# Designs tried in a protein design run: peptides against a protein of PDB entry 4GMN. Part 93

Target 1, 375 residues: chain A of PDB entry 4GMN
Amino acid sequence: RYANITLLALVTLASIGTDFQETLVKGNQGSRESPISAADEEWNGFDDADGDAMDVDQKSSSGEDQEEDYEEIDVKEDDEDDDDDSITSEMQADMERVVGADGTDDGDLEDLPTLRELIQTAVPQLIRLSNLPIDSDESLTIQSHALSALNNISWTISCLEFANGENANIHNAWYPTAKKIWRKTILPILEADSADLKLATQVTSLAWAVARVLHGETPTDGNPHRKFISLYHSSKQQAGGNSNSIEEPEDPFQGLGVKCIGVVGSLAHDPAPIEVNREVGVFLVTLLRQSNNVPPAEIVEALNQLFDIYGDEELACDKEVFWKDGFLKHLEEFLPKMRTLTKGIDKRTQPELRTRADEALLNLGRFVQYKKKHA

## One batch from the design tools (peptide; made by RFdiffusion4, then SolubleMPNN)

Design b2_p14_5_s4 (from b2_p14_5, 7 letters changed)
Fold by OpenDDE base, seed 3:
Structure b2_p14_5_s4 (fold): chain B 375 residues (1-375), chain A 14 residues (1-14)
Amino acid sequence: as target 1 above (375 residues)
Amino acid sequence: MTPQYPPAAAPVPV
């Protein structure tokens, strides 16, 4: 009875985290439709006159074949309007305030009551539940659901803009909690060195969501970037040994390899220690060099992380890592391989992977040109 | 659980 109530509460908290993410994505798409004023520039059309209409008469022919009377089984779609009434009016009002908040209010989360209760009340309990002794299938289930709820909340918060002081109140409330998730949930699970790939995938997803907000301010105690690089390599060794036992996720971007790359990339951002940045940068560039044996989704993620880490020439990592370790040469040598890789992705069977690979290829060309001008 | 797509990195305006 108590276990079922706890599981229901954890599923509900995980749903709330997802529904908030969808609302934020929809809201951030709507704010980019600034009405480009239709300046009616009369594009005077080109006057090309003369197209002679050749009447080709082709006449033929008869074939009669059969009306197979397929009985229209009137499947009443019971439109079960799944009124996904999961989004409370308070949650919608909190999301509208977050999306509309011009970042001038150093204010407490007083105006964001749902988000306040998620951060201050729910997350501390989820951290506690993720740290229960695993002594039963029920305790393992509770841990998995607690990690999932932490993941969804952390991902939702990681979709907010925090640049230029935007959402500073949310950032200030989340930042100490994110560090607590890292130290109390993520690090203990990573240190247990479990062969459980499901648990490893859950904790790595959570670690990525947390590291997307903390960046180089993520606690470096115990060199967590090396643990995620090790986990990346271990996951590839297991996949190579038993091709029948890892259901690769249908979405290539949900793979443990992509998640490991996303974590270590996020950990390498400024103000990360230059040695952490170097080890991650060398890892990412090594994936590009080994691209013949690396899934395309991991190459896309590794490129995006390299652009984000080394996009700013004012950062110490540009001079001390990017230029000093000769990364530009490796990116230039990879550009023709990326064109071949991207062209090899079927648009019909993997449309998203193809789109993201076309974008990463475009950005790689631009990034290489940018770095050559600033050399 | 709907797969949480990492938001596609908005193309860096280079």
Scores: peptide ipSAE 0.022, ipTM 0.679, DockQ to the pose 0.601
Fold by OpenDDE base, seed 5:
Structure b2_p14_5_s4 (fold): chain B 375 residues (1-375), chain A 14 residues (1-14)
Amino acid sequence: as target 1 above (375 residues)
Amino acid sequence: MTPQYPPAAAPVPV
């Protein structure tokens, strides 16, 4: 009875975390429909300044009309009104305030009561539940659900903009809690060196969500970047040896390899120690060099992380790692391989992976041009 | 560049 109530509460907290995330994603999509007008704006790095509009000048090369008669498959939208009325009116109102807030209020979470209770009341209990001694299948189930709830809440918060002092009240409330999740939940599980790939995937997902907010300010105790690099390599060795490999997730970006790359990338951002940045940068560049044996989604993620880490030339890691270790040459040598990789992705069977690979290829071209101009 | 939000690690389906 108490276990079932605890599990139901953990399920509900994980759902709430999801529904918050969906609301944030929908809110951020509505603000992006501003029509971008055609200027050849030079890529000037990833400055946190207002991202001016990329006009993709599609020069229409006139190729001849083959009228392929696409039979309009009238997909009846069965409006299954799954009225998942799970979103409380209070939670929706909190999310509308977060999405609509001009980020100038350093205020308390007084105006965000649901988010306040999630951070201040729920998360400390979830941290406690994720740290229970595993002595039964019931305690393992409670840990898994507590990690899921922490994951969903942490991902939701990591989807907020915190650049330029945006959402500073939420950042200030979350930041000490994120450090507690890292030190109390993530590090102990990583130090237990469990052969459980499910647990490893859950903790790596949570670690990525937390590290997306903390970046290089993530606690460096016990060299966590090396643990995630080791986990990446261990996951590849296990997939190669047993035909009972965990079914590759339907979404290529949900793979443990992608999650490991996302964590270590986030850990390598400024103000990370230059040695941490270097070890991660070398790992990421090594994936590109070995791309023939790396899933396309992991290559896309490794590229994005390299752009975000080394996009700013004012950062110490640009001079001390990017230029000093000759990363530009490796990125240039990778351009033709990336074009081949991207063209090898079937748009019909993997549309999202293809779109993200086309974007990462475009960005790689721009990034290489930028870095050559600033050499 | 709109930061491609890394795929929000799909909320663990509960």
Scores: peptide ipSAE 0.025, ipTM 0.727, DockQ to the pose 0.080
Fold by OpenDDE base, seed 4:
Structure b2_p14_5_s4 (fold): chain B 375 residues (1-375), chain A 14 residues (1-14)
Amino acid sequence: as target 1 above (375 residues)
Amino acid sequence: MTPQYPPAAAPVPV
């Protein structure tokens, strides 16, 4: 009796998440049907910072030559090597205490009572239900439905724009909850190293939705990017060995491989540790080099992730990874392969895959030109 | 230029 009520509640929460997502996707599609005129819009990176060019009228006031005598202040280099390594651990522990203090400022979502109740009331219960001991088929069913509800809610929130301070109240309310989903739901299931591909697919989908909001601020504890890269490779080995009946998803973008790429790409954004960025960047570039054996949807996703990660030249990962590891050469060498791959996709049978491949090919050309100009 | 289509989140069919 209680299980059936819990399952019905989980189904209802997952449905609310889906219905809201469909509404957001339809809303965003209506605003984006402005045909991008293929005009000479120079690729200027991914930050459309409206540089309000403050026309600082440099009123050239010719002020007179005062020879101010620079007294050489002999600043003695007192080499006090005070290794004050103390600040990093206490700030990290205070951040853990501030993240552990349920400082849900209830004020930020006053105008969004349904979303507030989803984040503050429903999600904590879903996290609890996803962490129940698996001792029965009933507990496994409850976990699967709790993960589905968390997935649908997290994906819905990840479809909101958060760039340029948009939806900042929702971002601020979601951010601590997203970190809690990551630490309490995603990491424990990834660490259990289950051979259950259904569970792995659910957790990877949830991880992608969460990482699309947290980006490089996603907790790096236990190197989760390596676990998703390992899961990617393991999924390919299983698909090659047993012709047994994992129906490939009808949508090529719903594959476990695409989801793994989307997670690790999102984890590699600034301010991710440079080593995490490097390992992910090398993985993504390696997929392009091996593209003859990689599904087209995974190539499209790997390209999009590479553009998003390395689209800004001011980021440390541009210098320390993109240029240092010679990624531009690999992207340039991949252009003719991408043209062949994209032309091989039948527009009649796979219209979405073809559209997204044509876009990724266009963006690859622009991105290579941009990076060559800024070399 | 953010990829125009968010990856179609898999609504897990409930």
Scores: peptide ipSAE 0.023, ipTM 0.725, DockQ to the pose 0.081
Fold by OpenDDE base, seed 1:
Structure b2_p14_5_s4 (fold): chain B 375 residues (1-375), chain A 14 residues (1-14)
Amino acid sequence: as target 1 above (375 residues)
Amino acid sequence: MTPQYPPAAAPVPV
């Protein structure tokens, strides 16, 4: 009886974390429909500095009319009112405030009561439940659901923009809690060295969500980046040997390999110790060099992590790792391989993977050109 | 470059 109530509460908290994420993603898509004018904007890195918007003079060239009569495809909006009655009016109001908050309020989570209760009340209990002694299938189930709820909440929060002081109130409330999740939930599970790949996948997903907010400020106790690199390699060895393959997730980006790359990439951001950054950077570049045996989704993720880590030339890791260890050469040598890899992805069967690979290829080209100018 | 937000790992279907 108590176990079933606890499980139902954990399921409900995991759903709340999901629904909150979907709504934040939908809200952020509506704000990004500013038409990306196909300006050949030279990628100038990730400037943390005050944006001098260079006025690019649009020289008008008049070129002639061809009226191609596009037949109006009457897309019947099937209003599938999927009344996802899961979202409470209070949650919706909190989501609308988070999406609409122009970042200027260093204010308390007073205006975000649902998010406040998730962070301050729910997460501390989820951390406690994830740390219970595993002595039964019921306790294992409780741990799994507690990890799922922590995952969904942590992912949702990690989808918020925190650059330029945006959502600073949420960041400030989450940051100590994220460190607590890391130290109390993630590290103990990683230290238990469990052969349970399901548990490893859950904790790695949670670790990625947490590390996407904490970056290089993620607690370095016990060199967690090496544990995730080891887990990456162990996962590849098991997939090659036993016909009890974990069903490859339908989504290629949900794989344990991608999650390991995402975690270690996030851990390597400034202000990470240069040695941590180096070990991760070498790992990521090594995946590109060995790309013939690496899933395309892991290559896409490894590229994105390399761009994010080494996008800023003012960071100590640019000089002390990127240039010093000769990463540019490896990225340049990888360009033709990435073009071949991307073209090999069927747009019909894997549209998302293809889109993300096309974008990562474009970004790799821009990044290599940028770094060559700043050499 | 728009940072490709890593796909928020699809919320674990509960």
Scores: peptide ipSAE 0.023, ipTM 0.726, DockQ to the pose 0.081; fails the geometry check

Design b2_p14_6_s1 (from b2_p14_6, 6 letters changed)
Fold by OpenDDE base, seed 1:
Structure b2_p14_6_s1 (fold): chain B 375 residues (1-375), chain A 14 residues (1-14)
Amino acid sequence: as target 1 above (375 residues)
Amino acid sequence: LPTYPPPPMATVPE
């Protein structure tokens, strides 16, 4: 009885996390007149104030208006009011305020009571539940659900803009809690060295969500980047050996390899220790060099992480790692391979993977050109 | 820089 109530509460908290993300996505689409999907932001370089914007003459080819007479299919919307009222009106109002807030209120989470209760009350309990001793299938189920709830909450918060002091109140409330998740949930599970790839995938997903907010300020205790790099390599060795490969998720971007890359990439951002940045940068560049044996989604993620880590020339990692370790040469040598890889992805069967690969290819070309100008 | 869409959240177990 208590276990079922706990599981239901954990499922509800995980659902609330998903519903918040959907509300954020809808609200962010409403506030930004142009649906620039957060995916479609081309890497424009760092804003050098003197950057001659190359006017790419978009010759608007006036394609002729073929009036295709779309027959009005009178789809009777059967209003099945599936009031999946999983989002309370208070939760929706909190998310609408987060999306609509001009980010300028450094105030307490007084105006965000649901988010406050999630961070201050729910997350500490989820951390406790994720750290239960595994002595039964029930305790393993509780841990898995607690990790799922922490993952969804952490991902949702990681979708908020925190640049330029936006959402500073939420950032300031989340930041100590995110560090607590890292130290109390993520590190202990990574140190347990479990052969459970399901648990490893859940923890790595959570670690990525947490690291997307903490970046280089993520606690470096016990060199967690090396643990995730080791996990990446171990997962590849296991998948190659046993025909009972855990079914690769239907979504290429849900793979443990992608998640490991996302975590270590996020951990390598400034102000990460320069040697952590170097080890991660070398790992990512090595994936590009070995790209013939690397899934396309992992290549896309590795490129994106490299752009984010090394996009700013003012950062110590640009001089001490990117230039010093000769990364530009490896990226330039990879550009023709990326063109071949991207062209090999079928747009009909893998549209998302193809879109993200086309974007990453475009950004790689721009990044290489940028770095050549700033050499 | 492209803010890559977060990987799909963990599905709520049914």
Scores: peptide ipSAE 0.032, ipTM 0.731, DockQ to the pose 0.082; fails the geometry check
Fold by OpenDDE base, seed 4:
Structure b2_p14_6_s1 (fold): chain B 375 residues (1-375), chain A 14 residues (1-14)
Amino acid sequence: as target 1 above (375 residues)
Amino acid sequence: LPTYPPPPMATVPE
């Protein structure tokens, strides 16, 4: 009984996360008259917008980790069996506010009560459930569903624009929770070194979603970038040996390799430690050098991460890593290979992969030209 | 920044 109710609640939370994303995507498409897919933003460089870096006075509240004794919130069995997966009118109103918010409201989540409860009440419980001792198939199922719910929530939040102080209220509410997901859920599962590639894929997907918001501010404790690089290599070794191919996901961008690249790329952004940035940058550039043995989707993701990490010349990583380690030469030498790779993708059978490869090829040409101008 | 569409969310197991 308890397990079934817990599983149902986890399924519901994961569904809510999915529906929230779909609504945000539809809302963002509705406000943009042109279907500039979020992918159609060609890398144009950093415009020299005199963005006053608002000194977000990160009062480093060294909040001592008060182990908030999660009092067992007596989940009142409100037996409202309203299996109506319908977005509540309150959830819909919160979604409409998030989609319509010109990011100027430094307000607390007071105006977003459903999102507040999702972040403050639901996510902490999901973190707890993802960390249960695995003593049964039931506990493993609960962990998997909790990870799915956390993944969906984290991905949805990571789809919000946080650049230029947009959605700052949501960012500020999510940021401590995202760090908690990282420290309490992601790191312990990565450290358990489970041979379970399904679990590894789930935690890596969640880690990517979290790292897309935290970027270089993601906790560096235990060198998580090296764990994900190791997981990348381990996943390639396992796929080569046993004919029990875990069915490569039909979507080439859902592969564990792509997810590992997305995580480590996100972790390498400023203000990441220069050595973390270097190790990730060298990993990504090495994938391009070895591109004959790398899936095209991983090459696309690795290029995108390289553009995002090294697009700004004012960042310490540009001088200390990009120029110092000679990355421009490797990118320039890769350009003809990328043209061949992209042309080899059948537009009929893999239209998305071809589109994203055409974009990444265009951006690679622009990026190489940009960096040559700033040499 | 090229806003890559996030990978599709984890399917809720039925």
Scores: peptide ipSAE 0.031, ipTM 0.729, DockQ to the pose 0.068
Fold by OpenDDE base, seed 3:
Structure b2_p14_6_s1 (fold): chain B 375 residues (1-375), chain A 14 residues (1-14)
Amino acid sequence: as target 1 above (375 residues)
Amino acid sequence: LPTYPPPPMATVPE
């Protein structure tokens, strides 16, 4: 009973987080003429566990045809218009305010009551639930749902613009909570060194969402970038050995490899320690050098991360890592390989992957030209 | 797991 109510509440919080994300993506598309292709948010429903159909031996009792005239109870289909307006009018009003708010620097979410309760009341409970001792399938299920809810909330918040002091109130409210998610949820799960790739995928997705806001201010204690690099390599070794189809997500950008790249890329941004930046930069450049054995989606993500990390020449990592370790040469040598890779993607079968690869190729050409001009 | 929209693509300065 309590478990089912808790699970329902966690599913509802996860759905709310998704619906918020869709609305934010639609809202941001209205302000920027660049079509961010709405990836179809297929909610992968929970596969109902195989209800072990108890083989009730239908003993063939030849009981007589009593035509019980079941009166057609004209069950009025009340068209319950399931106005699955999952977004409450209050949530929608909070989102319209977030998109329209001139960032009043007061870190008070008084005008955003739904978002305030989500950050201050719901997230701390989800962090607690994600840290339950795993002693039963029920506790594992609760952890998974708590991680999913944290993930959706964290991704939604990561879709807000925080550059130039935009949404500073939300950033200031989220920042300590994001650090708490990192320290209390992400790090303990990463330290447990679980062979569970489902759990690893969930925690890595959450880590990416959190790191997309915290960037180089993400806590570097215990070198989490190395754990995600190790997880990347371990995931590749497991996929090569057991033909147990871990259901490769139908979306190539939802793969654990892409998520690992997204996390470590985000962790390497300024003001990250130069050695963290170097280790990540070398990892990303190594993927490009090994591109024949790397999925195209991971190459696209690795390129985007390299552009974001090394796009600013005023940053210490430009001189101390990018130029010092000769990354420009590797990027220039990769250009013809990227052209071949991109042309090899079928536009009919993988239209999104092709579009993102075409854009990453364009950006790679521009980035190489930019860096050559500023050499 | 709900599929996340891919992160916004990096814009390289011209």
Scores: peptide ipSAE 0.031, ipTM 0.719, DockQ to the pose 0.783
Fold by OpenDDE base, seed 5:
Structure b2_p14_6_s1 (fold): chain B 375 residues (1-375), chain A 14 residues (1-14)
Amino acid sequence: as target 1 above (375 residues)
Amino acid sequence: LPTYPPPPMATVPE
């Protein structure tokens, strides 16, 4: 009885976290023009104005338009008004305020009572539940649901813009709690060295969400980046040997490998210790060198992490790691392989993976050109 | 840089 009520409460908290994310995403899409433009934010390096326009004469080969008659599949929108009564009027009001709030407030969530209670009251209890002694299937189920709820809350908060002092009130309220999740939930589970790949996937997803906010300010105690790199390699070794491969998630970006790359990439951002940055950078560049045996989604994530880590030439990691360890050469050598990889992705069967690979290929070309100009 | 959408939330177990 008490277990079922606890599980229902944890499922409800995880649902609230998801619904909050969906509404924030919809709210951000409503303030941006056409949904097409947000994907097409190509990495524009700094506008160096003086680029001579080389006229590339693209000879238009007139291929014959075969009008393939696309049968309009009349997708009946069954408007099942699923009255998802999960969203309280107070939660909806908090969500509308988060989308519209000019982030001038000093960490007092006075105007965001639902978010305040989520961070201050719910999350500390979820951290406690994630640390229960595992002595029964019931305690394991409670831990899994607590991790799912923490994941959903942490991902939702990680979708907020915090650059330039935006949402500073939410950032300031979340930051100490995020560090507590890291130290009290993530590190103990990583140190237990469990062979449970489900638990490893849950904790890695949570770690990525937390690290997307903390970046290089994520606690470096016990070198967690090495644990995630080890987990990446261990996950690849297990998939090769046992036909009980955990069904690769239908979404290639939900794989444990992608999540490990996302965590370690986020951990390597400034102000991370240069040694942490170097070990992560070498790991990411090594994936590109071994790309023939690496899933395309992991290559896309590894490229994006490399651009985010080494995009700023003023950072110590640019001189001490990127240039010193010769990363530019590896990126240049990878460019033709990335073109082949991207062209090998079928747009019909994997449209998202193809779009993200086309973007990463374009950004790789620009990034290599940028770094060559600033050498 | 294109901010890739975060990976989908953990599915709430049914």
Scores: peptide ipSAE 0.031, ipTM 0.730, DockQ to the pose 0.068

